# Peptides against a protein of PDB entry 5D63: the designs that were tried, part 45

Target 1, 292 residues: chain A of PDB entry 5D63
Amino acid sequence: SLRRGIYHIENAGVPSAIDLKDGSSSDGTPIVGWQFTPDTINWHQLWLAEPIPNVADTFTLCNLFSGTYMDLYNGSSEAGTAVNGWQGTAFTTNPHQLWTIKKSSDGTSYKIQNYGSKTFVDLVNGDSSDGAKIAGWTGTWDEGNPHQKWYFNRMSVSSAEAQAAIARNPHIHGTYRGYILDGEYLVLPNATFTQIWKDSGLPGSKWREQIYDCDDFAIAMKAAVGKWGADSWKANGFAIFCGVMLGVNKAGDAAHAYNFTLTKDHADIVFFEPQNGGYLNDIGYDSYMAFY

## One batch from the design tools (peptide; made by RFdiffusion4, then SolubleMPNN)

Design b1_p12_3_s1 (from b1_p12_3, 5 letters changed)
Fold by OpenDDE base, seed 2:
Structure b1_p12_3_s1 (fold): chain B 292 residues (1-292), chain A 12 residues (1-12)
Amino acid sequence: as target 1 above (292 residues)
Amino acid sequence: SIPTLSADFIPA
């Protein structure tokens, strides 16, 4: 079954993603097909899928940017019914905003069925143009029509997944203790991570013994990422991944504080040196503590 | 014990 998480939802037939037009928070804002750029944020095209307890395979879909929810207009079962952004809550009982999401017949893509109407989210006519209509449309689970088939590309990790990635890394000290701060994390592309670092002012910050040294740099980076998240997204229920680690060198005579993020495949961590903006697979220290 | 976090940073 689909896991809770943030997804970029791409049509199986054409290179279009489910896009909330202009990222607007207004009720009734059209959800449309729109082009996307791989390995970028795609601001209006990220959706937090929240599973509904005790309702199998059923979710709300919250647009990260607007904080509004995917909504089938009037819950109508008519083909061509608009799918819009609309105010809501993660665990709503409003069937207009409840979506059963299960694998399609191809076993890779998903179909998105409105819980109430039993119609499916449809890229009308498979139109690949920007602004193409997305609507509720009649269909069946076993139908192969790519207009109603969607790839759910996961852009986030759970705390457990992050923990597992850390556990696989060879640069972890035997005394390691990790502290998980949140439940779900949007994983940023390195380019975005770096831009946040640049905007934080850290590139121009001066190392000073104890008063502004490695731990200050690392914490400042995490704070910058946190602020970026808060300023960028209206949805709740997730964090932006940016870890802090404390590590000791092999000789045991030096310690360092640094950041880390996840690799693109979310399977491993990569270390980030906030004092120079570098990404490293080996920072020269073994982590004895992390919080993220 | 773990050393104090005070090691110098040496740019590459």
Scores: peptide ipSAE 0.074, ipTM 0.755, DockQ to the pose 0.140
Fold by OpenDDE base, seed 1:
Structure b1_p12_3_s1 (fold): chain B 292 residues (1-292), chain A 12 residues (1-12)
Amino acid sequence: as target 1 above (292 residues)
Amino acid sequence: SIPTLSADFIPA
């Protein structure tokens, strides 16, 4: 079953993603097919899938940028019914905004069925052009029509997944204690993470004994990422992944504060040195405390 | 015990 998370949703037939036009928060904003760039954030094309308790395989889909929800116009079962962004809530009972999402017959892609109408999200005519119509359309779970098959590429991790990634890292001290701050985290590409670091002013910040040293750099980076998240996205219920660690060296006579993020496959952590913007698999310290 | 966070950094 599909996990709660943030997804980039890509058509199985053509290189087109589900896009909220201009990221607009206006009710009735068209949801369309649009080109995308791999390994980038694709601003208008990220969707938070929130599972509905006690309703099997059923979710709301909140556009991360606009904070509005995928909505089948008037809940109509007519083929060609518009799919739009519309105001809503994560746990709505409005069937226009409830989507049953399950594996297609190919076992890799998903189909997105409106809970009420039982029609499927369809890239009309498989049109790969920017702005191509996305609509509700008749279909079945077992048919192979690629217009209605979608890859759900997960762009986030749960706190449990992050915890697991940390746990299998070899640079963790025996006294380690982790503190989880949020439940779901958008994981940024390194390029975006680095850009936030640059924009924070940290590259020009001067190290000063005690008054502005390693812990200040690490906390400033986390604060910068947090602010970037708040300023960039209108959806709620998630955070931007950026961890802080305190570590001790093997000799036990030096300690350091640093950041960390997750690798592209979300299986491992990578350390980030906020004093120089470097990514390292081994920063020379074993973490005894983290918060993220 | 864990030492204070005093590790200096000298950029290249």
Scores: peptide ipSAE 0.044, ipTM 0.745, DockQ to the pose 0.135
Fold by OpenDDE base, seed 3:
Structure b1_p12_3_s1 (fold): chain B 292 residues (1-292), chain A 12 residues (1-12)
Amino acid sequence: as target 1 above (292 residues)
Amino acid sequence: SIPTLSADFIPA
């Protein structure tokens, strides 16, 4: 089944993603097809899928930017019914906002069925233009119509997945203790991570013995990412991935504090030096403590 | 014991 997480949802037929128009939080805001840029944030096109307990394969879809939910207008089963953003809650019982999401017949893409109406989220006519209508439409699970097939590209990791990525890394000290702060993490592209670093003022910050040294830089970076997350997104129930590590060198005579994030495929960690903005596979220290 | 956190970044 589809895991809880943040997804970029792309049509299987044309290069169009499910987009909340203008990222507006107003009830009734159209959800439309829109172009996207791979390996970027795609602000209005991220959806938090929250599984409904005890209802198989059924989710709410919260727009990360607006904090509103995918909603089939009036729950109508009529073909062409608008799909909009609308206020809601993650565990609502409103069938207008409940979506059964399962693999299509091709085994790779998903179909998104409204729980109540049993109609499917449809990119009308497979229109690839910006602003193309997305609507509820009649269909079946078995048919191969690409207008109703969607790729769910996962943009987040669970705390367990992050923990596993850390565990695979060779630069972990034998005394390592990790502390998990949140349950689900949006993983940023390096370009975005770097931009947050730049905007934080850290590139111009002066290293000063003890009073503003490596631990201050590393914690300031995490604080900057946290604030960026809070200021950028209206949805709740997730965090922005940015870790802090404390490490000791091989000789055991020097220690350092630094950051880390996840690689694009989410399988590994990469170290980030907040004193110079560099990404490294080996920062020269083995981590004995992390929190993220 | 683990030493005090005071190191600048030293490229590998």
Scores: peptide ipSAE 0.042, ipTM 0.741, DockQ to the pose 0.150
Fold by OpenDDE base, seed 4:
Structure b1_p12_3_s1 (fold): chain B 292 residues (1-292), chain A 12 residues (1-12)
Amino acid sequence: as target 1 above (292 residues)
Amino acid sequence: SIPTLSADFIPA
């Protein structure tokens, strides 16, 4: 079954993603097919899937940018019914905004069925152009029509997944204690992570003995990412991944504070040095504490 | 005990 999380949803037939046009929060904003760039944030194309308790395989889909929800217009079962962004809540009972999401017949892509109408989210005519209509359309779960098949590329991790990634890293001290701050984390591409770092002013910050040293840099980066998240996205129920670690060197005579994020495949962590913006697999310290 | 946090980053 599909896990709670943030997804980039890509058509199985053409290189088009489900896009909320202009990221607008207005009711009735068209959801359309749009091109995307791999390994980028794809601002208007991220969707938080929230599972509905006691309703099998059924979710609301909240656009991360606008905070509005995928909505089948009037819940109509007519083929060609518009799919739009509309105000809502994560655990709504409105069947216009409830989507049953299960594997397609190919076992890799998903189909997205409106709970009420039983029609499927369809990239009309498989049109790959920017702004192509996405609509409810008749179909069945076992049909192979790529207009109704979607890859759900996970862009977030749960706290448990992050914990697991840390646990398998070789640069963890035997006394390590981790503290989980949130439940679900959007994982940023390094380019975005770096841009936040640049915009924070940290590249020009001066190291000063104790008054502004490694821990201040690391915490400032964490704060900058948090603020970026709050300022960038209208959806709730997730955080932006940026960890802080405290580590001790092998000799045991020096300690350092630094950041970390997750690798592209979300399986491992990579260390980030906020004093110079570098990414490292080995920062020279073993972490005895982290919060993220 | 673990030292206080004062170390500069040393590039690899």
Scores: peptide ipSAE 0.077, ipTM 0.761, DockQ to the pose 0.146

Design b1_p12_3_s2 (from b1_p12_3, 5 letters changed)
Fold by OpenDDE base, seed 1:
Structure b1_p12_3_s2 (fold): chain B 292 residues (1-292), chain A 12 residues (1-12)
Amino acid sequence: as target 1 above (292 residues)
Amino acid sequence: STPTLSADNVPK
């Protein structure tokens, strides 16, 4: 079953993603097919899937940028019915905004069925052009039509997944205690993470003994990422991943504060030194405390 | 006990 999370949703037939046009929060904004760039943010093309309790395989899909929800116009079962962004809530009972998402017959892609109409999200004619129509269309779960098959590329991790990634890292102290701040985290590409670091002013910040040293740099980076998240996205119910660690060296005579993020596959952590913007697999310290 | 957080300035 599909996990709660943030997804980039790509058509199985052509290199097109589900895009909320212009990222607009206006009711009735078209959802369209649009080109994308791998390993980038793709601002208007991220969707938070929130599972509905006690309704199997059924979700709302909130556009991360606009904070609006995928909506089948009038809940109509007619082929060609518009799919738009519309105001809503994560746990709505409005069947226009409820989507049953399950694996297609190929076992890798998903189909997206409207809960009420039982029609499927369809890239009309498999059109790969920017702005191509996405509509509700008749279909079945077992047919192979690529117009209705979608890859759900997960762009976030749960707190449990982050916890697991930390736990298997070799640079964790025996006294380690982690503190989880949020439930779901958008994981940024390193390029974006670095850009936030640059924009924060930290590259030009001066290290000063105790008054502005390692802990200040690490906390400032986390604050910068938090602000970037708040300023960039209108959806709620997620955070931007940026951890803070306190670590001690092997000799036990020095301690350091630093950041960390997740690798591209979300399976491991990588350390980030906010004093110089470097990414390291080994920062020379074993973490005894983290919050993220 | 852990030492005070006082690692040296990391080169840029």
Scores: peptide ipSAE 0.151, ipTM 0.839, DockQ to the pose 0.138
Fold by OpenDDE base, seed 2:
Structure b1_p12_3_s2 (fold): chain B 292 residues (1-292), chain A 12 residues (1-12)
Amino acid sequence: as target 1 above (292 residues)
Amino acid sequence: STPTLSADNVPK
């Protein structure tokens, strides 16, 4: 079953992603196929899938950028019915915005079926051009048409997944206590993470004993990421991953505060030094506390 | 107890 999370949804047949045109929040904004760049944010192409309680394999899909939801126009079962962004809520009962998402016959891609109409999200004619029509179209779960098959590239982690990644890291102190702040986290590419760091002013900040030292840098970075998230995305129900750690060295005579994020595969953490913008697999400290 | 964090910095 598809997990709650943020996904980049890519066609199984051509290098096209489900894109909310211009990221517009206007009702009726077309959802279209559009090219994408791997390992980038792809602003208009991220979707928060929220599972509907007690309705098997059924979700709303909220565009992260616009905060609007994938909507089958008038819930029509006619082939070629427009799929648009439309205002909504995560747990709506509006069948125009409810999508049953299950594995396709190939076992890797998914199909996206409108709950009401039973039609499928279709990249019309498999058109790979920017702005290509995405529509509801007749289909079946078992057919192999790639126009209706989609890879769900997970761009986020749950708090449990983050916790597990931390637990696997060798630089965790025996006294470690972690505090989870949110439930789902968009994991940023390092380039984006670094850009936020640069824009925060931290590169020009001066270390000063106690008044502005390692903990201040680390907290400032987390605050900067939080602000970036709030300023960048209109959807709710997720956070941007940026952790703060406190660590002690092996000798037990020095402590440090620093940040961390997740690796691309979301399986491990990597440490980030907010005083110089460096990424490290070993920062020289074992974490006794984290919040993220 | 854990050392204070104030003792550590990274040179610019």
Scores: peptide ipSAE 0.041, ipTM 0.741, DockQ to the pose 0.113
Fold by OpenDDE base, seed 5:
Structure b1_p12_3_s2 (fold): chain B 292 residues (1-292), chain A 12 residues (1-12)
Amino acid sequence: as target 1 above (292 residues)
Amino acid sequence: STPTLSADNVPK
């Protein structure tokens, strides 16, 4: 079954993603097909899938940017019914905003069925153009029509997945203690992570013994990412991944504070030096403490 | 015990 998480939802037939037009929070904002750039944020095209307790395979889909929810207009079962962004809540009982999401017959893509109408989210005519209509349309679970098949590219990790990535890293000290701050984390591309670092002012910050040294840089980066998240996204229920580590060198006579994020495949961590913006697979320290 | 935190002024 589909896990709770943030997804980039891509059509199985053409390189088009489910896009909330202009990222607008207005009720009735069209959800449309739109081009995307792989390995980027794709701001208006991220959806938080929240599973509904005790309703099998059923979710709300919250647009990360707008904080509004995927909504089948009037819950109509008529083919061609608009799918829009609309105000809502994660655990709504409104069937206009409840979506049953299960694997398609091909075993890799998903179909998105409105809980009430039983129609499916459809990229009308498989149109790959920007602004192409996405609508509710009649269909069945076993049909192979790519207009109604969607890849769910996971853009986030659970705290458990992050914990697992840390656990298998070779640069963890035997005394390691980790502290999980949140439940689900949007994992940023390095380019975005770096841009946040640049915008934070840290590149120009002066290192000063004790008063503003490694721990201050690392915590400032964490704070900058947190602020970026709060300022950038209207949806709740997730965080932006940015960890802080304290580590000791192999000799045991020096300790450093630094950041870390996850690799693209979410399987490993990569260290980030907030004093110079560098990414390293080995920062020269073994972590004895992390919070993220 | 772990040593106190320290770092060089890492070059930009």
Scores: peptide ipSAE 0.159, ipTM 0.845, DockQ to the pose 0.134
Fold by OpenDDE base, seed 4:
Structure b1_p12_3_s2 (fold): chain B 292 residues (1-292), chain A 12 residues (1-12)
Amino acid sequence: as target 1 above (292 residues)
Amino acid sequence: STPTLSADNVPK
């Protein structure tokens, strides 16, 4: 079963992703196939899948950028019916915006079926061009047609997954206490994380004894990421991952505050030094406290 | 007790 989370949804046949055209929040904005760049944010191509309680394998799909929802026009079962962005809510009863998402016959990709019409999200003609039509189309769950098969690349982690990644790290102190702030986190590519750091002004900030030292840098980075999230995305129900840690060195005579994020595969954490923008596997401290 | 967070100027 598909987990709640943020996904980049890629066609199984051609290198095209499900894209909300121009990221527009207008009702009726076309959802189209569009090229993507691996390991980047792909702004208009991120979708929050929210599972519907007591309806098996059924979700709404909220575009992270626009805050609008994937919508089958008029809920029509006709092949070629437009799939658009449209205003909605996460737990709507509108069948135009309810999507049953289950594994395809290949066991790796998914098919996306409209709950009401029972038609499937289809990259029309498998067109790999930017702006290619995505429509509802007749099909079955067991068909191998790649026009209707989609890889769901998970771009977020749950708080539990983040907790597990921290627990696997060797640089955690025996007295460690972690505090979870949110439930689901978009994990940024390092390039994006670094750009937020640059835009925050921290690269030019001067370290000053106690009045603006490690904890100030680390908290400023956390605040910058939070603001970036609020300013960048219209969808709700998720946060941007950026942790703060307090750590003590092996000798026990020095402490440091720093940030951390998750690795590309979401299985591990990597430390981020907000004083110089460096990523480190070992920052020289063992964390006794984190919040994220 | 854990030491305070000080004297931790990291070179840029």
Scores: peptide ipSAE 0.156, ipTM 0.838, DockQ to the pose 0.125

Design b1_p12_3_s3 (from b1_p12_3, 5 letters changed)
Fold by OpenDDE base, seed 5:
Parts: structure tokens; sequence; C-alpha cells
Structure b1_p12_3_s3 (fold): chain B 292 residues (1-292), chain A 12 residues (1-12)
């Protein structure tokens, strides 16, 4: 079954993603097909899938940017019914905003069925153009029509997954204690992470003994990412991944504070030095404490 | 014992 998380939802037939037009929070904003750029944020194309308790394979889909929800207009079963952004809640009972999401017959892509109408989210005519209509359309679960098949590219990790990634890293001290701050984390591309770092003013910050040293840099980066998240996204129920670590060197006579994020495949962590903006697989310290 | 950050590293 599909896990709770943030997804970039891409058509199985053409390189088009499910896009909330202009990221608008207005009720009735069209959801359309739109091109995307791999390894970027794709701002209007991220969806938080929230599983509905006790309703198998059924979710709400909240647009991360707008905070509005995927909505089948009037819940109509008519082919061509508009799919729009609309205000809602994560655990709504409104069948217009409830989507049953299960694997298609190909075992890789998913189909997205409206819970009420039993129609499917359809990239009309498989149109790959920007702004192409996405609508409810008749279909079946076993049909191979790529217009109704979608790849769910997971853009987030659970706290458990993050914990596991940390645990298998070789630069963790035997005394390590980790503290989880959130449940689900959007993992940023390094380019975005770096841009947040740049915008924070940290590149121009001067290291000063004790008064503004490694721990201040690391905490400032964490705070900057947190603020970026709050300022950028209207959806709730997730955080932006940015960790803080305290580590000890191999000699055991010096400590350092630094940041870390997850690799692109979410399987490993990479260390980030907020004093210079560098990414390192080995920062020269073994972490004895982290919070993220 | 793990050193605390009073023994932190010089600028990176």
Amino acid sequence: as target 1 above (292 residues)
Amino acid sequence: AIPDLSADAVPA
C-alpha cells in the first residue's frame, strides 16, 4: 500500500506531472499536467498523501504549496469532470476529496480513483503540453491506459527511515543518541538546501570563539531551513529535513557541531558544514548526538 | 568521556 508521504506524481505515458495551476489556493483552481525538472522542488507539483484510517488504500491529496486538496468537481462520475484544488482537511469525509490509490496492472505505476464516483484521474488524451487537462474519467483498475497511470515519486522520508539512514552511516559514535522532532520530512535537493544556506546570511557570518562558533552555525542553518519551510508551504503535517549533529573526532579530543541531510535516494545521510556550505561524506567527526 | 563543545574545532 502507498505510504503516507509527499509525492511527485508523474504520468506513466508522458513526462508530465500533476500540477496545481500557479499553486493557487483558490477553490476551483485547475489541476493540470505540466512539465517538470528532475532533482528540483517542482513547487506546485508536490502532494501530501494522507491515508484515511480504516478505509483501505484511500487518501486525501494535499498540495504542498497551496494547502488545498485534490477535488473532483461535484463528485461527478461524468468523463471529463474537472479535478481542482479545493479547501479541505486531511481526514475529510467528503468523497470529492477521497482518492483510492493502488498499483496498476503493471505493478509500478498507480491509479487514482475517486472514492465516490469510482472514476479515475486521467491526463486527458495523454497530452504532454503544459496546462493539459486532468479530469475524472471512466476506467478500470486492470486497464493499461497510461492516461490513468501515475508514478508516485516519493519526495519525503518518515522519521523511521531517517533514523535508519543515520544508523547505517559509518560516522556515528557508539554513544550516539538521536532525537526525532517530526514524523515526515521533505528531503530537499542539495541545490535548494544550499540556496537556503546562502539566503540565511551564514556565508557572510564570521566564526567567533564561543560567541558564534560551530554550534551557532549549525543551529542557524536548522532555523533557516525551518523558516524556509514555514514561509514556502501552506500544507501542514510535514517538516523539511535538516539535522543538527554533535560529533567527536577520531582522537576523541575535539568536538564539532554540523548539519546533515539525506542523499537523493534517501538511503544515506550526507554531512553539511554550515561554515562553508560544503557537503561531505566524511566530516571528520563521529556523531554522538543528533536532532532532526 | 566525550569532549563538550567548549573544545570545539577551529573554523572549518
Scores: peptide ipSAE 0.253, ipTM 0.871, DockQ to the pose 0.156
Fold by OpenDDE base, seed 3:
Structure b1_p12_3_s3 (fold): chain B 292 residues (1-292), chain A 12 residues (1-12)
Amino acid sequence: as target 1 above (292 residues)
Amino acid sequence: AIPDLSADAVPA
């Protein structure tokens, strides 16, 4: 089944994503098809899928930006019924906001069925234009209509997945102890991560012995990312990935504090030096402690 | 065995 996580949801037929118009939190805000840019944040097009306990393959979909939920208007089974953003809660019993999400017949894409109406989220006419209508529409699980097939591009990792990525990295000290701070993490593109770094003021900060040294830089970066997350997104139940590591060099005579994030495929970590904004596969230290 | 940062922290 689909894992809890943050997804960019892309149509299987045309290069269009499920977009909450203007990222508005107003009830009834249209959800529409919209173009997207790969490897960018795509602000209004991220959805937190929360699985409903004891209801097979069924989720709420919370727009990350607005904090509102995907909602089938009046729960109507009529073809062409609007799909909108609407206030809600992650574990609602409102069938207008409950979506059964399972693999389509092609085995790669998903279909999104409203729990109550049994209609499917449909990019009407497969329209690739910005603002194209997304609606509930009649369908079946086994039909091949790409208007109702969606790729779920996972944009987040669980704490367990992050832990696994760290564990397989070769630059981890034998004494390593990691501390998990959250359960699910939005993984930022490097460009966004770098922009947060720039906006933090760290590029202009001066290294000073003890008073503002490596640990201060690393903690300041994590704080900046945390604040960016809080200021940028209205949804709850996730964090922004930015780790802090303490490491020792190979000679064992020097220690350093630095940051790390995950690679694009989420399989590995990459180190980030907050003193210069560099990304490195090898920062010259083996981590003995991390929190993220 | 692991040096603490108070003694060993250096600029990047």
Scores: peptide ipSAE 0.255, ipTM 0.869, DockQ to the pose 0.119
Fold by OpenDDE base, seed 4:
Structure b1_p12_3_s3 (fold): chain B 292 residues (1-292), chain A 12 residues (1-12)
Amino acid sequence: as target 1 above (292 residues)
Amino acid sequence: AIPDLSADAVPA
């Protein structure tokens, strides 16, 4: 079954993703097919899937950027019914905004069925052009029509998954204690993470003994990412991944504070030095404390 | 004992 999380939803037939047009929060904003760039944030194309308690395989889909929800217009079962962004809540009872999401017959892609109408989210005519219509359309779970098959590429991790990634890293001290701050984390591409770092002013900040040293840099980066998240996204129920670590060197005679994020595949962590913007697999310290 | 960050702090 699909886990709660943030997804980039890509058509199985053509290189098109489910896009909320212009990221607009207005009711009735078209959801359309749109091109995407791998390994980028794809701002209007991220969807938070929230599972509905006690309703099997059924979710709301909140656009991360607009904070509005995927909505089948009037809940109509007619083929060609518009799918739009519309105001809503994560645990709504409105069947226009409830979507049953299960694996297609190919075992890799998913189909997205409206709970009420039983029609499926369809990239009309498999049109790969920007702005192509996405609509409710008749179908069945076992059909092979790629217009109604979607890859759900996970763009976030749960706190448990982040914890597991940390546990696999060889640069963790035997006394390590981790403290989880949130439940679900959008994992940023390094380019975006670096841009936040640049925009924070940290590249121009001067290291000063005690008054603005390693811990200040690391905390400032965490704060910058937090503010970026709050300022960039209208949806709630997730955070932006950026960790802080305290570590000790192998000799046991020096400590350092630094940041970390997750690798592209979400399986490992990579260390980030906020004093110079560098990414390192080995920062020269073993972490005895983290919060993220 | 792990040293804290108050002593021998240096830039990266």
Scores: peptide ipSAE 0.250, ipTM 0.863, DockQ to the pose 0.116
Fold by OpenDDE base, seed 1:
Structure b1_p12_3_s3 (fold): chain B 292 residues (1-292), chain A 12 residues (1-12)
Amino acid sequence: as target 1 above (292 residues)
Amino acid sequence: AIPDLSADAVPA
């Protein structure tokens, strides 16, 4: 079953992703096929899938940028019915905005079926051009038509997954206590994470004994990422991953505060030194406290 | 005992 999370949704046949045109929050904004760049944010192409309680394999899909929802126009079962962004809520009962998402017959891609109409999200004619129409179209779960098959590339982690990644890291102190602040986290590419760091002014900040030292740098980075998230995305129900750790060195005679994020595969954590913008697999400290 | 951060006297 598809987990709650943020996804980049890519066509199985051509290198095209599900894109909310211009990231507009206006009702009726077309959802279209559009090119994408791997390992980047792809701003208008991220979708928060929220599972509907007690309705098997059924979700709303909220565009992360606009905060609007994938909507089948008039809930029509006619082939070629427009799929648009439209205002909504995560747990709506409107069948125009409810999507049953299950594995296709190939076992790797998914099909996206409208709950009410039973038609499928279709990249019309498999058109790979920017702005290509995405529509509801007749189909079946077992058909192999790549126009209706989509890869769900997960761009986020749950708090439990983050916790597990931390737990398997060798640089955790025996006294470690972790504090989870949110439920789901968009994991940023390092380039984006670094850009936020640069824009925060931290690269030009001077270390000063106690008044602006390691804890201030680490907290400032966390705050900068939080602010970036709030300013960049209109959807709710997720955070941007950026952790703070306190650690002790191997000798046990020095402590440090630093940040951490997740690796590209989301399986491990990587440490980030906000004083110099460096990414490290070993920062020289074992964490006894984290919040993220 | 783990030292607290008040003992941090040097930058990274």
Scores: peptide ipSAE 0.251, ipTM 0.865, DockQ to the pose 0.115

